# Ledger of designs, part 29: peptides against a protein of PDB entry 4HTP

Target 1, 231 residues: chain A of PDB entry 4HTP
Amino acid sequence: SQTVASHVPFADLCSTLERIQKSKGRAEKIRHFREFLDSWRKFHDALHKNHKDVTDSFYPAMRLILPQLERERMAYGIKETMLAKLYIELLNLPRDGKDALKLLNYRTPTGTHGDAGDFAMIAYFVLKPRCLQKGSLTIQQVNDLLDSIASNNSAKRKDLIKKSLLQLITQSSALEQKWLIRMIIKDLKLGVSQQTIFSVFHNDAAELHNVTTDLEKVCRQLHDPSVGLSD

## One batch from the design tools (peptide; aimed at target 1 V8)

Design b2_p17_6_s1 (made by RFdiffusion4, then SolubleMPNN; from b2_p17_6, 9 letters changed)
Fold by OpenDDE base, seed 2:
Structure b2_p17_6_s1 (fold): chain B 231 residues (1-231), chain A 17 residues (1-17)
Amino acid sequence: as target 1 above (231 residues)
Amino acid sequence: MEELRELWRKLLEEARS
C-alpha cells in the first residue's frame, strides 16, 4: 500500500524545519510545524480515502523530527569526523584547503558565521556553492536509506554504509543535507521542545510516549487529533 | 502519481498561505 511519506518531498520537511529554526517565538515555531502536520493529515485522508484500516501515520516524519526518540533503527555509527572525511572525498576538496580544514576542525572554525561546534552549519556553507543538483528524495526514501545505514552498521558493512550515505547526499540540496546531518547526529537545534512537538501533534501524545516510549505507536494510535487515549 | 504530487504541493502551499 502507498504511504504519505512516499509522496512527500524531503525538501518540504527540511524547509519546515528551517522555518521553525529561524522563527524566534514559540508561537511561530508551532505554526510552521502545524502547517506541515495539517497538510500531512489532509493528504493522508485523500490518499487513503477508501481504505480506513491503514497503518500509515505521521511516524516517518516524526522520527526525523525527533531523532533522539528513534528506537526502531540501531545506531548509525556515524559521527561528524566521518562525515567530514566523506565530504572532503566526495567534493574533492584539497586536504590542506580552507574548506577541508573547516569540516575537520568544525569545533573551532575561523569563519565569520560563528557556527563553532555546529557541524551541519559548517557543512552547509561548504556545500551551498557546490551543490548543483536539486534534492529529489521523498521522506520514505530518506528513511529507507537511513534504515540501510543502521542495518549495515550493525552488520559492519562499512562500504555499504558509505554507499547509502553517498546516495543521500548526492540527491540532496545543501539545505537538505544540513538537516540530514542533524537528523543523523540527533540534534536538530529547532529551539522548540519535544513536549511542544508532542502537544501540537496530539494532546495525549506526551502521555502515551511516556508510557510506551514507542514513537510509532504514538503516531498510529493518536493519528486522529480528535480521538483521545480514553476513546 | 503526478496528481498526488500536485495535491501535496497544493495542500502545503495552502497551509503556508
Scores: peptide ipSAE 0.735, ipTM 0.961, DockQ to the pose 0.921
OpenDDE base, seeds 1, 3, 4, 5: peptide ipSAE 0.735, 0.734, 0.734, 0.734; ipTM 0.961, 0.961, 0.961, 0.961

Design b2_p17_6_s2 (made by RFdiffusion4, then SolubleMPNN; from b2_p17_6, 7 letters changed)
Fold by OpenDDE base, seed 5:
Structure b2_p17_6_s2 (fold): chain B 231 residues (1-231), chain A 17 residues (1-17)
Amino acid sequence: as target 1 above (231 residues)
Amino acid sequence: MEALRAEWARLLAEARS
């Protein structure tokens, strides 16, 4: 069956996240999230206009925005060091070169940007002049690839993990990869709390999540902002 | 399918305007 996530470019989620991160105030951050969410809901209504009882929801996006609340997908088994090595290989970076050393020693302050400890930002600047300007992945495709990584990690199939990672990397812009890395590491650094995200999504979202700890159920049951838990 | 992606793009652009 058709889903909203199968039509929404991953790039559009990333641009939203970038806008949120760059915004200074809470109100501005909320505005950017709300714009994306409202678009999603409108598109959902259009896509499923003639179909009742669909299970499609905001869940595919929400689980990427709040990756620390992920309970369906198992651990990726991916750390910054693994990604650094992969990028060095893929981009054919000299091992003793400046960019390779930046990736490997991401915890040590070396530059003027103050990005020490933020692997995703360091990777972004390395990737920006070297990768696609525009990615081609949908949110559904990203989730499918992440599912594959988690499944193959559980099965100890390192070769297949690498394959899925390469698919993600080669089909993504530098900005998309920055956010993808943060999703995998489960730290988006948005500057807005989980509570705020839930409150914008639905007034009852935080309460339902506190009881169920089921992000998908929260997104399905509270898809309509005008319909509450007690209704 | 392209038509649907175009509709999404339109909706997002409208929301951001």
Scores: peptide ipSAE 0.726, ipTM 0.959, DockQ to the pose 0.978
OpenDDE base, seeds 1, 2, 3, 4: peptide ipSAE 0.725, 0.726, 0.725, 0.725; ipTM 0.958, 0.959, 0.958, 0.958

Design b2_p17_6_s3 (made by RFdiffusion4, then SolubleMPNN; from b2_p17_6, 8 letters changed)
Fold by OpenDDE base, seed 2:
Structure b2_p17_6_s3 (fold): chain B 231 residues (1-231), chain A 17 residues (1-17)
Amino acid sequence: as target 1 above (231 residues)
Amino acid sequence: MEELRELWEKLLAEARS
């Protein structure tokens, strides 16, 4: 079945997240999220114009925006150290070189950017001169690859985990990888609360999530912002 | 699929304008 996520570039989600992060005020952060969400809803209406009772929703994007609330996908089993080693290998970085050491020692401040402890930012600067300018992945494809990683982690298939990670990395820009890393580590650092994200999505979203703890149900049941829980 | 991709790009651009 056709889904919105199969047509939306992952790059566009990442650019939205980047705009949110760079925004200083809550109102501006909300604006950027709302712009993406409204586009999604309009696209959904166009895509499913002749189809009633579709299960398609904002869930594919929401689970990437609020990765801490993920309950469907099992644990990735991926930490910063693993990613550092993978990047060193993939980019053929000298092990004693500056960039390799930055990735491995991401917790130690090296330089003037104040990005200590944020592995994704460290990775971004290493990747920026080395990666594609534009990625090719859709949101659906990203979720499929993340599903694969989680499944293979559960099955203890380390080689297949690496394969899926390589696919993600090689098909993504530096900016996309920055956000992908944060999604995997489950810390987006948006500067906007979960409550704010829910409130913008739907007035009843926070309440429904508190009861169900099911992000997919929240996105599906409250897909229409004009239809409430009591409707 | 190209038409749908163009539609998405248009919608997002309009939202950001």
Scores: peptide ipSAE 0.749, ipTM 0.963, DockQ to the pose 0.955
OpenDDE base, seeds 1, 3, 4, 5: peptide ipSAE 0.748, 0.748, 0.747, 0.748; ipTM 0.962, 0.962, 0.962, 0.962

Design b2_p17_6_s4 (made by RFdiffusion4, then SolubleMPNN; from b2_p17_6, 8 letters changed)
Fold by OpenDDE base, seed 2:
Structure b2_p17_6_s4 (fold): chain B 231 residues (1-231), chain A 17 residues (1-17)
Amino acid sequence: as target 1 above (231 residues)
Amino acid sequence: MEELRKLWAELLAEARS
């Protein structure tokens, strides 16, 4: 079945997240999120024009924006240290080199950017001169790969986890990888609250999530911003 | 599929204008 997520580049989500992060004011942050969301809804309507009662929703994007609320996908079993080692291997970084040490010692302030403790930002600067400028993954493909990672973690298939991670990495820009890392670690640092994200999505979203704790259900039931819970 | 990708790009561009 056709989904919006299968047509939306992951890069466009990442650019939205980047805009949100860089914005200082709450209103501007909200604007950037709303622009993406409205585009998604309009595209949904166009894509499903001749189909009623589709299950497609904003969920594929929402679960990446609010990864801490993920309940369907099991734990990845991935930490910063694992990613650091993977990047060192993948990029063939000298083990005692500056970039390798930055990744491994990401908690220690070593650079001028003040990115201590933010592994994703440190990784970004290491990746920027080494990666493709444009990624090729859709949101659907990213979610599929993340599903694979979670499934293989549950099954204790470490080699397959690595395979999926490599696919994500090799098909993503440095900026996309920055956000992907934050999604995996479940800390986006957007500077906007979960409540704000829900409020922009739908007036009843926070309430429904508080009751159900089911992000997919929230996205599906409240897909139309004009239709409420009591509707 | 290409037409749909184009549509998405246009929608996002319009939203950001």
Scores: peptide ipSAE 0.744, ipTM 0.964, DockQ to the pose 0.953
OpenDDE base, seeds 1, 3, 4, 5: peptide ipSAE 0.743, 0.743, 0.742, 0.744; ipTM 0.964, 0.963, 0.963, 0.964

Design b2_p17_7 (made by RFdiffusion4)
Pose (drawn by RFdiffusion4):
Structure b2_p17_7 (pose): chain A 221 residues (1-106, 117-231), chain P 17 residues (1-17)
Amino acid sequence: SQTVASHVPFADLCSTLERIQKSKGRAEKIRHFREFLDSWRKFHDALHKNHKDVTDSFYPAMRLILPQLERERMAYGIKETMLAKLYIELLNLPRDGKDALKLLNYGDFAMIAYFVLKPRCLQKGSLTIQQVNDLLDSIASNNSAKRKDLIKKSLLQLITQSSALEQKWLIRMIIKDLKLGVSQQTIFSVFHNDAAELHNVTTDLEKVCRQLHDPSVGLSD
Amino acid sequence: STPAQEFFEEKIAELES
């Protein structure tokens, strides 16, 4: 019943992605990712130490790291133009104001929102990776259910409980373009030698994370 | 160690205790 994702601050995923994006070289981008992945695996063993048929895996984090491969969640129905309106309303931004104009006259949208949010209020987030996933699930379902009001509420939960950095990365997760500067092939290859292959056949991100959870145990076994 | 690595080490130590 328990998950690694329920214990990991979304902020730690975001700080990892930030350092990855910020790194100039491939080796350094891989290093930052590998450290988070390796810690996730060590904590997985400690958490599920004496457990039986464990289905927990790196999937809750991997689906955010490779969001373009997201298949389990339907479309979110979220445009950058409506996030601008959501922030103007939420932050009580005067429309003649400098910050409102930056959002309206839209180095992607996530960065603009980052610069707007950075000097404001909350500096430390509270959400775990699991809670972020649960809320993204509500947003995707409510898009399918044509409930734009429940989408606004769920997105408001995500936004108001998160730091500027988390929000920058959450926006990028929803738009599905992280701009990390490291390819999907590279990310799969760091995770597991066979991961790129398994994903080609299955097109199934959760299956790949679960089946190839152990790096020393290959597809052949 | 990064703050995320330190967090994991602390949580693992709590579980092993």

Design b2_p17_7_s1 (made by RFdiffusion4, then SolubleMPNN; from b2_p17_7, 8 letters changed)
Fold by OpenDDE base, seed 3:
Formats: sequence, C-alpha cells, structure tokens
Structure b2_p17_7_s1 (fold): chain B 231 residues (1-231), chain A 17 residues (1-17)
Amino acid sequence: as target 1 above (231 residues)
Amino acid sequence: MSAFQKRFEELIAELEA
C-alpha cells in the first residue's frame, strides 16, 4: 500500500535536519521541524483521503530523527572504523593518503574545520567532491535498506550488509550520507532535545513514549495533533 | 516556501488531478 515515506525524498529530510542543526535558537530549530512535519501531515491526508484507519504515520521519519529510540530494528553492527574502511575501498583512496587518514583518525584534529570526533562531518568533506550531487532514495527505501542491514547483521551475513551499505552510499549525496552516518551511529547532533521533538509532534507524545517506549505507537496514536490520548 | 514544501504541494496536486 501507499505510504507518505514512499513519496518523500530522503534528501528532503536531510535538508531539514541540516537547517535545524545550523539554526542557533530553539525557536528557529522548532520552526524547521514543524514545517516538515506539517507538510508531511498534509500530504498524508491527501494520500489517504479515501482510506480510513491506515497504519501509515510519521514513524518512518521519526525513527530516523530519533534513532536512539529505535526498538523495532535490531543493531546494525556498524561503527565508524567500518565505514572508514568501506569508504577508502569504495572511493579507491590511497591508504596513506590525507583523506584516508582523516577517516581512520577522525578523533584527531587535522583540518581547519575543527570537526575532530565527528566522523560524519569528516566523511562529508571527503565525499563532497566524489559523489552524486543529488540522491535518488526515498525515506521508505532508506528504511528498507537499514532494515536489511540490521537483519543481515543478526544473521551474520557480512556480504549482504556491505551490499546494502553500498546501495545507500552510491545513491546518496554527500550531505545525505552525512546524515545517514549519524542515523546509523545514532547521534544527530541537532542541538534540540528529544523532549522538544516530542512536544512539537504532539503534546502527549513524551508521556506516551515514556509509558510504551514504542515510537511507532506514538506516531500512529498521536498522528492528529488535535486528538489527545484520552479522546 | 522551502523547496521541499513546494515538492509536497506538487505531490498533493498530482493526487488531486
């Protein structure tokens, strides 16, 4: 069946996250998130105009925005060092070259950007001149590939993990990969709290999550901001 | 209006056409 996530480019989520991160004030960060959310809900209503009681919700996006709260998908088994090695191989970077060393030693300050310890930012600058300018993946496709990675990690199929990672990488821009990395590592560095994200989504979201720890349930039950838990 | 907002509006328009 049709979902909002199957129509929304992953790039649009990443652009929103980038705007949130670059915004200094809480109010501005909230505005960017709210604009994306409102657009999503509006499209949802249009997409499902003739269908009641659908299970579709903001969950596909929310689980990428708050990846530390993921409970449905198992662990990826992916760390920065694995990604570094993969990028070195994929981009055919000289092993003793500057870019390869930046990726492998991402905790050590080497450049003028001061991005020590932030692997995603270091990867971004390495990728920017080498990858696609525009990605082709939808939010649904990204989640499908991440599901595949988690499933194959559980099954200890390293070859299939690599295959899915390559699909993600080769179909994503540098900016999209920056955020994808942060989603996998589960640290978005948005500068806005989990509580704020929930409060913008729905007044009862934080409470429902505290009780259920089920992000999908939160997104489905509180899809309509005007309908509360007790209604 | 942001670029993504325009895209969302276009998607909605396609559904209503």
Scores: peptide ipSAE 0.417, ipTM 0.920, DockQ to the pose 0.926
OpenDDE base, seeds 1, 2, 4, 5: peptide ipSAE 0.409, 0.413, 0.391, 0.391; ipTM 0.915, 0.919, 0.912, 0.913

Design b2_p17_7_s2 (made by RFdiffusion4, then SolubleMPNN; from b2_p17_7, 7 letters changed)
Fold by OpenDDE base, seed 5:
Structure b2_p17_7_s2 (fold): chain B 231 residues (1-231), chain A 17 residues (1-17)
Amino acid sequence: as target 1 above (231 residues)
Amino acid sequence: MTPFQQRFEELIAQLEA
């Protein structure tokens, strides 16, 4: 079945998240999220114009924006140290070199950027001069690869986890990888609360999530902002 | 209109074509 997520570039989500993060005020952060959401809903209506009973929703994007609320996927089993080692290997960085040490010692202030403790930001600067300028993945493809990682982690298939990670990395820009890392680690640092995200999505979203703890159900049942829980 | 919004409009136009 056709989904909105299969058409939306992952880069567009990442650009939106970047704008939200860089925005100083709550109102501006909300505006950027709302613009993405409204565009998504508009595309949904166009894509499913002749199909009224579809299960497609904002869920593929929402689960990446609020990764701490993920309940469908099991744990990835991926930590910053694992990613650091992977990048060192993939980029063929000298182990005693500046960039390798930055990745491995990401918690220690070593640079002028003040990015200590934020692995994703440190990785971004290492990746920026070395990666493709434009990624090719859709949101659906990213979710498929993340599903694979979680499944293989559960099955203790380390080699297959590495394979999926490599597919993500080699098809993503430095900026996309920054956000992908944050999604995997489940800390986006957007500066906007979960409650705010839900409030923008739908007036009843927080309530429904509190009862069901099911993010997909929230996105599906409250897909239309004009239709409430009692309708 | 942002470049992002423009891309979405283009995608919609492709579906209606």
Scores: peptide ipSAE 0.438, ipTM 0.918, DockQ to the pose 0.880
OpenDDE base, seeds 1, 2, 3, 4: peptide ipSAE 0.429, 0.335, 0.393, 0.106; ipTM 0.917, 0.892, 0.907, 0.765

Design b2_p17_7_s3 (made by RFdiffusion4, then SolubleMPNN; from b2_p17_7, 7 letters changed)
Fold by OpenDDE base, seed 5:
Structure b2_p17_7_s3 (fold): chain B 231 residues (1-231), chain A 17 residues (1-17)
Amino acid sequence: as target 1 above (231 residues)
Amino acid sequence: MSPFQQRFEAKIAELEA
């Protein structure tokens, strides 16, 4: 069966996250998330209008927005240093060059942007002049590739991990990669709490998650904001 | 309406046609 995630460009999620991050006030951050969520739910209703009992939900997006709550996938085994080395190789950056050093020494960069300690931001500026202007991946495809990475990490297949990472990178814009990095590292720096995200999603979401620790169950059972846990 | 909202609405319209 079809899923909403198979129709939603990863770029649309990333642009939403970018808007949230750039917004200063909590209310504005919430608005951007709510708009994306509402659009998702509306599309779900249209896509599944003739199929009343489906398992499809917001989970594919939610697990990327709250990656620290991921329980289905095992650990990626990917750190900033690995990504730095990968980018240096992929982009054929001189090892002693400015950009390579920025990536490797991301905690103390020599750049002018003042993004010390934020690898994703440093990577963004290195990637921006070198990558696609627009990516082609859907949220479903991103999750499929991340599943592969986690699975291959468990299997200790570093070569296949690299393969999946390359597929992600070569099909993503610099902005998409910025957010992808943050999803992998599990720190989005959105400026809103997990509680806020759950509260916007559904009034009972935090409670259900506290009990089950199952993000998919939360998204599926509470897909309809008007239907509560006790209904 | 944001660009992504427009894209979503367009896709929905396609499904409903």
Scores: peptide ipSAE 0.318, ipTM 0.884, DockQ to the pose 0.928
OpenDDE base, seeds 1, 2, 3, 4: peptide ipSAE 0.310, 0.307, 0.315, 0.318; ipTM 0.881, 0.879, 0.885, 0.885

Design b2_p17_7_s4 (made by RFdiffusion4, then SolubleMPNN; from b2_p17_7, 9 letters changed)
Fold by OpenDDE base, seed 1:
Structure b2_p17_7_s4 (fold): chain B 231 residues (1-231), chain A 17 residues (1-17)
Amino acid sequence: as target 1 above (231 residues)
Amino acid sequence: MSEFQQRFEKLIAELEA
């Protein structure tokens, strides 16, 4: 069946995440997340207006926002070093050039930006002048590709992992790739806690997750903020 | 209104048309 995630551009999620990260203070961070969530829920209601018992939920987005809680998808087997090498190859960067070295030595960059240890930010600045301005992937498509990566990692098909990564990269802006990297590495650096995200999503979300450890179940059962666990 | 909110509204409008 049709899902909200199949309609929402990945860019919109990334834009929201960027706003959250750039915001000063908990309140503003929460506001940005809430606005995205509310819009999602409204669209959900419209999309499924004539359909009952849908399994669609915020899960496709939530699992990207809280990637550490992913339990359905197996490990990607991807680290910063792999991504660095991939970008060097893809962008045809000279191996001994400044940009290649920035990616490989992201822990101690020599650039103008104080982004030591943040590979995604280093990558962003390398990608910014070289990538398309607007991506074309939906949230569902991103998840599909990530599923493929995980599956191929499990099957030890490195070539197919690379293929899926290239599909992600070539269809994403620099900003989208920044966040995609953070999703893969499972560190978004949003400046808000997991508890805060859950609390904004639903009052009972943290509790249900603590019991079930099932993020999809949390998103599905607590889709309606006005309906609690005991209802 | 944010850009994504505008897109959501557009999508909703399309569904309701």
Scores: peptide ipSAE 0.412, ipTM 0.919, DockQ to the pose 0.929
OpenDDE base, seeds 2, 3, 4, 5: peptide ipSAE 0.296, 0.393, 0.399, 0.391; ipTM 0.882, 0.913, 0.915, 0.913

Design b2_p17_8 (made by RFdiffusion4)
Pose (drawn by RFdiffusion4):
Structure b2_p17_8 (pose): chain A 221 residues (1-106, 117-231), chain P 17 residues (1-17)
Amino acid sequence: SQTVASHVPFADLCSTLERIQKSKGRAEKIRHFREFLDSWRKFHDALHKNHKDVTDSFYPAMRLILPQLERERMAYGIKETMLAKLYIELLNLPRDGKDALKLLNYGDFAMIAYFVLKPRCLQKGSLTIQQVNDLLDSIASNNSAKRKDLIKKSLLQLITQSSALEQKWLIRMIIKDLKLGVSQQTIFSVFHNDAAELHNVTTDLEKVCRQLHDPSVGLSD
Amino acid sequence: STPTQKFFDEKIEELNS
């Protein structure tokens, strides 16, 4: 019943992605990712130490790191133009004000929002990776159910409980373009030698994370 | 070690205790 994702601050995923994006070279981008992946694996073993048929995996984090491969969740129905309106309303931004104009007259949207949010209020987030996933699930379902009000509420929960950095990365997760500067092939190859292959045949991100959870155990086994 | 790595180490130590 328990998951690694329920114990990991979304902030730690975001700080990892930030350092990845900020790194100039491939080797350094891989290093930052590998450290998070390796810690996730060590904690998985400690958490599920004496457990039986464990289905937990790196999937809750991997689906955020490779969001373009997201298949379980339906479309979110979220445009950058409506996030701008959501922030103007939420932050009580005067429309003639400098910050409101930056959002309205839209180095992607996530960065603009980052610069707007950075000097404001909350500096430390509270959400875990699991809670972020649960809320993204509500947003995708409510888009399918044509409930734009429940989408606003869920997105408000995500936004108001998160730091500027988490929000920058959350926006990028919803738009499905992280701009990390490291390819999907590279990310799969760092996770597992066989991961790129398994994803080609299955197109199933959770299956790949679960089946190839152990890096020393290949597809042949 | 990064703050994230230290967070995991501390949590693992708590679980092993």

Design b2_p17_8_s1 (made by RFdiffusion4, then SolubleMPNN; from b2_p17_8, 6 letters changed)
Fold by OpenDDE base, seed 5:
Structure b2_p17_8_s1 (fold): chain B 231 residues (1-231), chain A 17 residues (1-17)
Amino acid sequence: as target 1 above (231 residues)
Amino acid sequence: MTPEQKRFQELIEELES
């Protein structure tokens, strides 16, 4: 079945997240998220115009925005050190070089940027001059690859994990990889709370999630902002 | 309108064509 996520570029989610992060005020952060969500819902209505009973929802995007609430896929088993080593290998960085050391020692950066402790930001600056300018992945494709990583981690298939990571990396811009890293590590640093995200999505979203702890169910049941839980 | 909003609009237009 066709999904909204199969049509939406991952880059568009990342650029939205970037705007949210860069925004200083809560109101502006909310506006950027709302604009993306409203566009998503509008496209959903168009895509499924002739199909009233669909399971498609905002879930593919929401699970990337709130990755700490992920319950469908198991743990990735990926840490910053693993990613650092992968990037050093993939980019053929000298092991004793400045960029390799930045990635490995991301907690104590010696660089000009005050990005201490944020591996994704360190990686971004290393990747920016080395990666393609525009990624090619949809949100669905990103989720498929992340599902593969989680599944292979559970199966202890390290080689297949690496393969999926390489697919993500080679088809993503530096900015997309910055956010992908944050999604994997489960720390987006958006500056807005989970409660705020839920409140913007639907008035009853926080309550339903508190009861069910099922993010997909929240997105599906509360897809229409005008239809409440008691309806 | 943001670039993302424009792309969403284009996607909708493609469906209606």
Scores: peptide ipSAE 0.718, ipTM 0.967, DockQ to the pose 0.950
OpenDDE base, seeds 1, 2, 3, 4: peptide ipSAE 0.718, 0.713, 0.712, 0.716; ipTM 0.967, 0.966, 0.966, 0.966

Design b2_p17_8_s2 (made by RFdiffusion4, then SolubleMPNN; from b2_p17_8, 10 letters changed)
Fold by OpenDDE base, seed 5:
Structure b2_p17_8_s2 (fold): chain B 231 residues (1-231), chain A 17 residues (1-17)
Amino acid sequence: as target 1 above (231 residues)
Amino acid sequence: MTEFQKRVEELIKELEE
């Protein structure tokens, strides 16, 4: 079936997340998330104007924004060290070079940016001069590739995991890869709580999630902000 | 208006044509 996620570039989500992260106050962070959500719902209404009872919802985006709450796909089996080695190989970085060492020793301050311990930020600066300026992936395509990674991890198919990662990397900008890494590692560092995200999405979202622990159910049942759990 | 908002408006317009 046709979905909103199949039409929304992953770059748009990443730009929103970047704005949220850079915002200083809670109110401004909330505004950026709300604007993205409202635009998503507006597009949903237009896309499904003549179709009732669709299963499409904000879930494809929500599961990337709150990746620590993911329950549908299993663990990726990917850590920072694996990504570092992959980038060194893909970018043909000298193993004893400055950039390779920054990726491998990301926990130790080696640069001027003060990004020690944040692998995604370190990767961003290495990737920025070497990657596409604009990615080509939709949110749906990103989720499909992440599903593939999780499935192949469960099946112990390391070669296929690498293949899917390469597809993600080669079709993404440095900024998109920064956020993709954070989604995989399940730490977005947005500076806004899970409770705040749920509260902005729907007044009953936190309650429903506490009972079901199912993000898809939360997004589907509470798709309309004007319709509550008791309705 | 954000780039995403503009893009969504364009997509909606295309769907209505």
Scores: peptide ipSAE 0.444, ipTM 0.896, DockQ to the pose 0.952
OpenDDE base, seeds 1, 2, 3, 4: peptide ipSAE 0.436, 0.401, 0.384, 0.403; ipTM 0.895, 0.903, 0.898, 0.902; seed 2 fails the geometry check

Design b2_p17_8_s3 (made by RFdiffusion4, then SolubleMPNN; from b2_p17_8, 9 letters changed)
Fold by OpenDDE base, seed 2:
Structure b2_p17_8_s3 (fold): chain B 231 residues (1-231), chain A 17 residues (1-17)
Amino acid sequence: as target 1 above (231 residues)
Amino acid sequence: MTPTQQRFAELIAQLEA
């Protein structure tokens, strides 16, 4: 069956996340998230107009926005150091060059942008002049690749993990990769709490998640903001 | 209208097309 996630570019989610991060006020951050969510729900209604009983929900996006609440996928087994080495190889960066050293020593302040400790930001600036301007992946495709990484990590298939990572990297812009890295590392730095995200999604979302710890169930059962848990 | 909102509108329009 068709899903909203199969149609929505990953770039649109990343652009939304970027707007949220850049916004200073809580109200503005909430507005950007709400606008994306409302657009998603409208498209869902249009896509499934003739099908009342669908399992499709906001879950494919929500699990990327709140990656620390992921329970379906096993661990990726990916750290910043692995990504650094992969980028050095993929971009053919000189090992003793400035950019390679920035990636490997991302925790050390370089004095340029104050991005010390944020690997995703360091990677972004290295990638920006070297990567595609526009990515081609949908949200579903990103989730499929992340599923593959988790599965192959569990199976100890390092070569297949690398293959999936390369697919993600080569089909993503620098901005998309910045957010993808943060999703993998499970730290988005949005400046908005988990509770705020849930509250915007549905009034009962935080409560249902506290009871079930099942993000998919939360997204599916509370897909309609007008239908509550007691409904 | 943001570029993202415009894209969603286009996606909806394609379904009706």
Scores: peptide ipSAE 0.644, ipTM 0.955, DockQ to the pose 0.923
OpenDDE base, seeds 1, 3, 4, 5: peptide ipSAE 0.639, 0.643, 0.633, 0.641; ipTM 0.954, 0.954, 0.952, 0.954

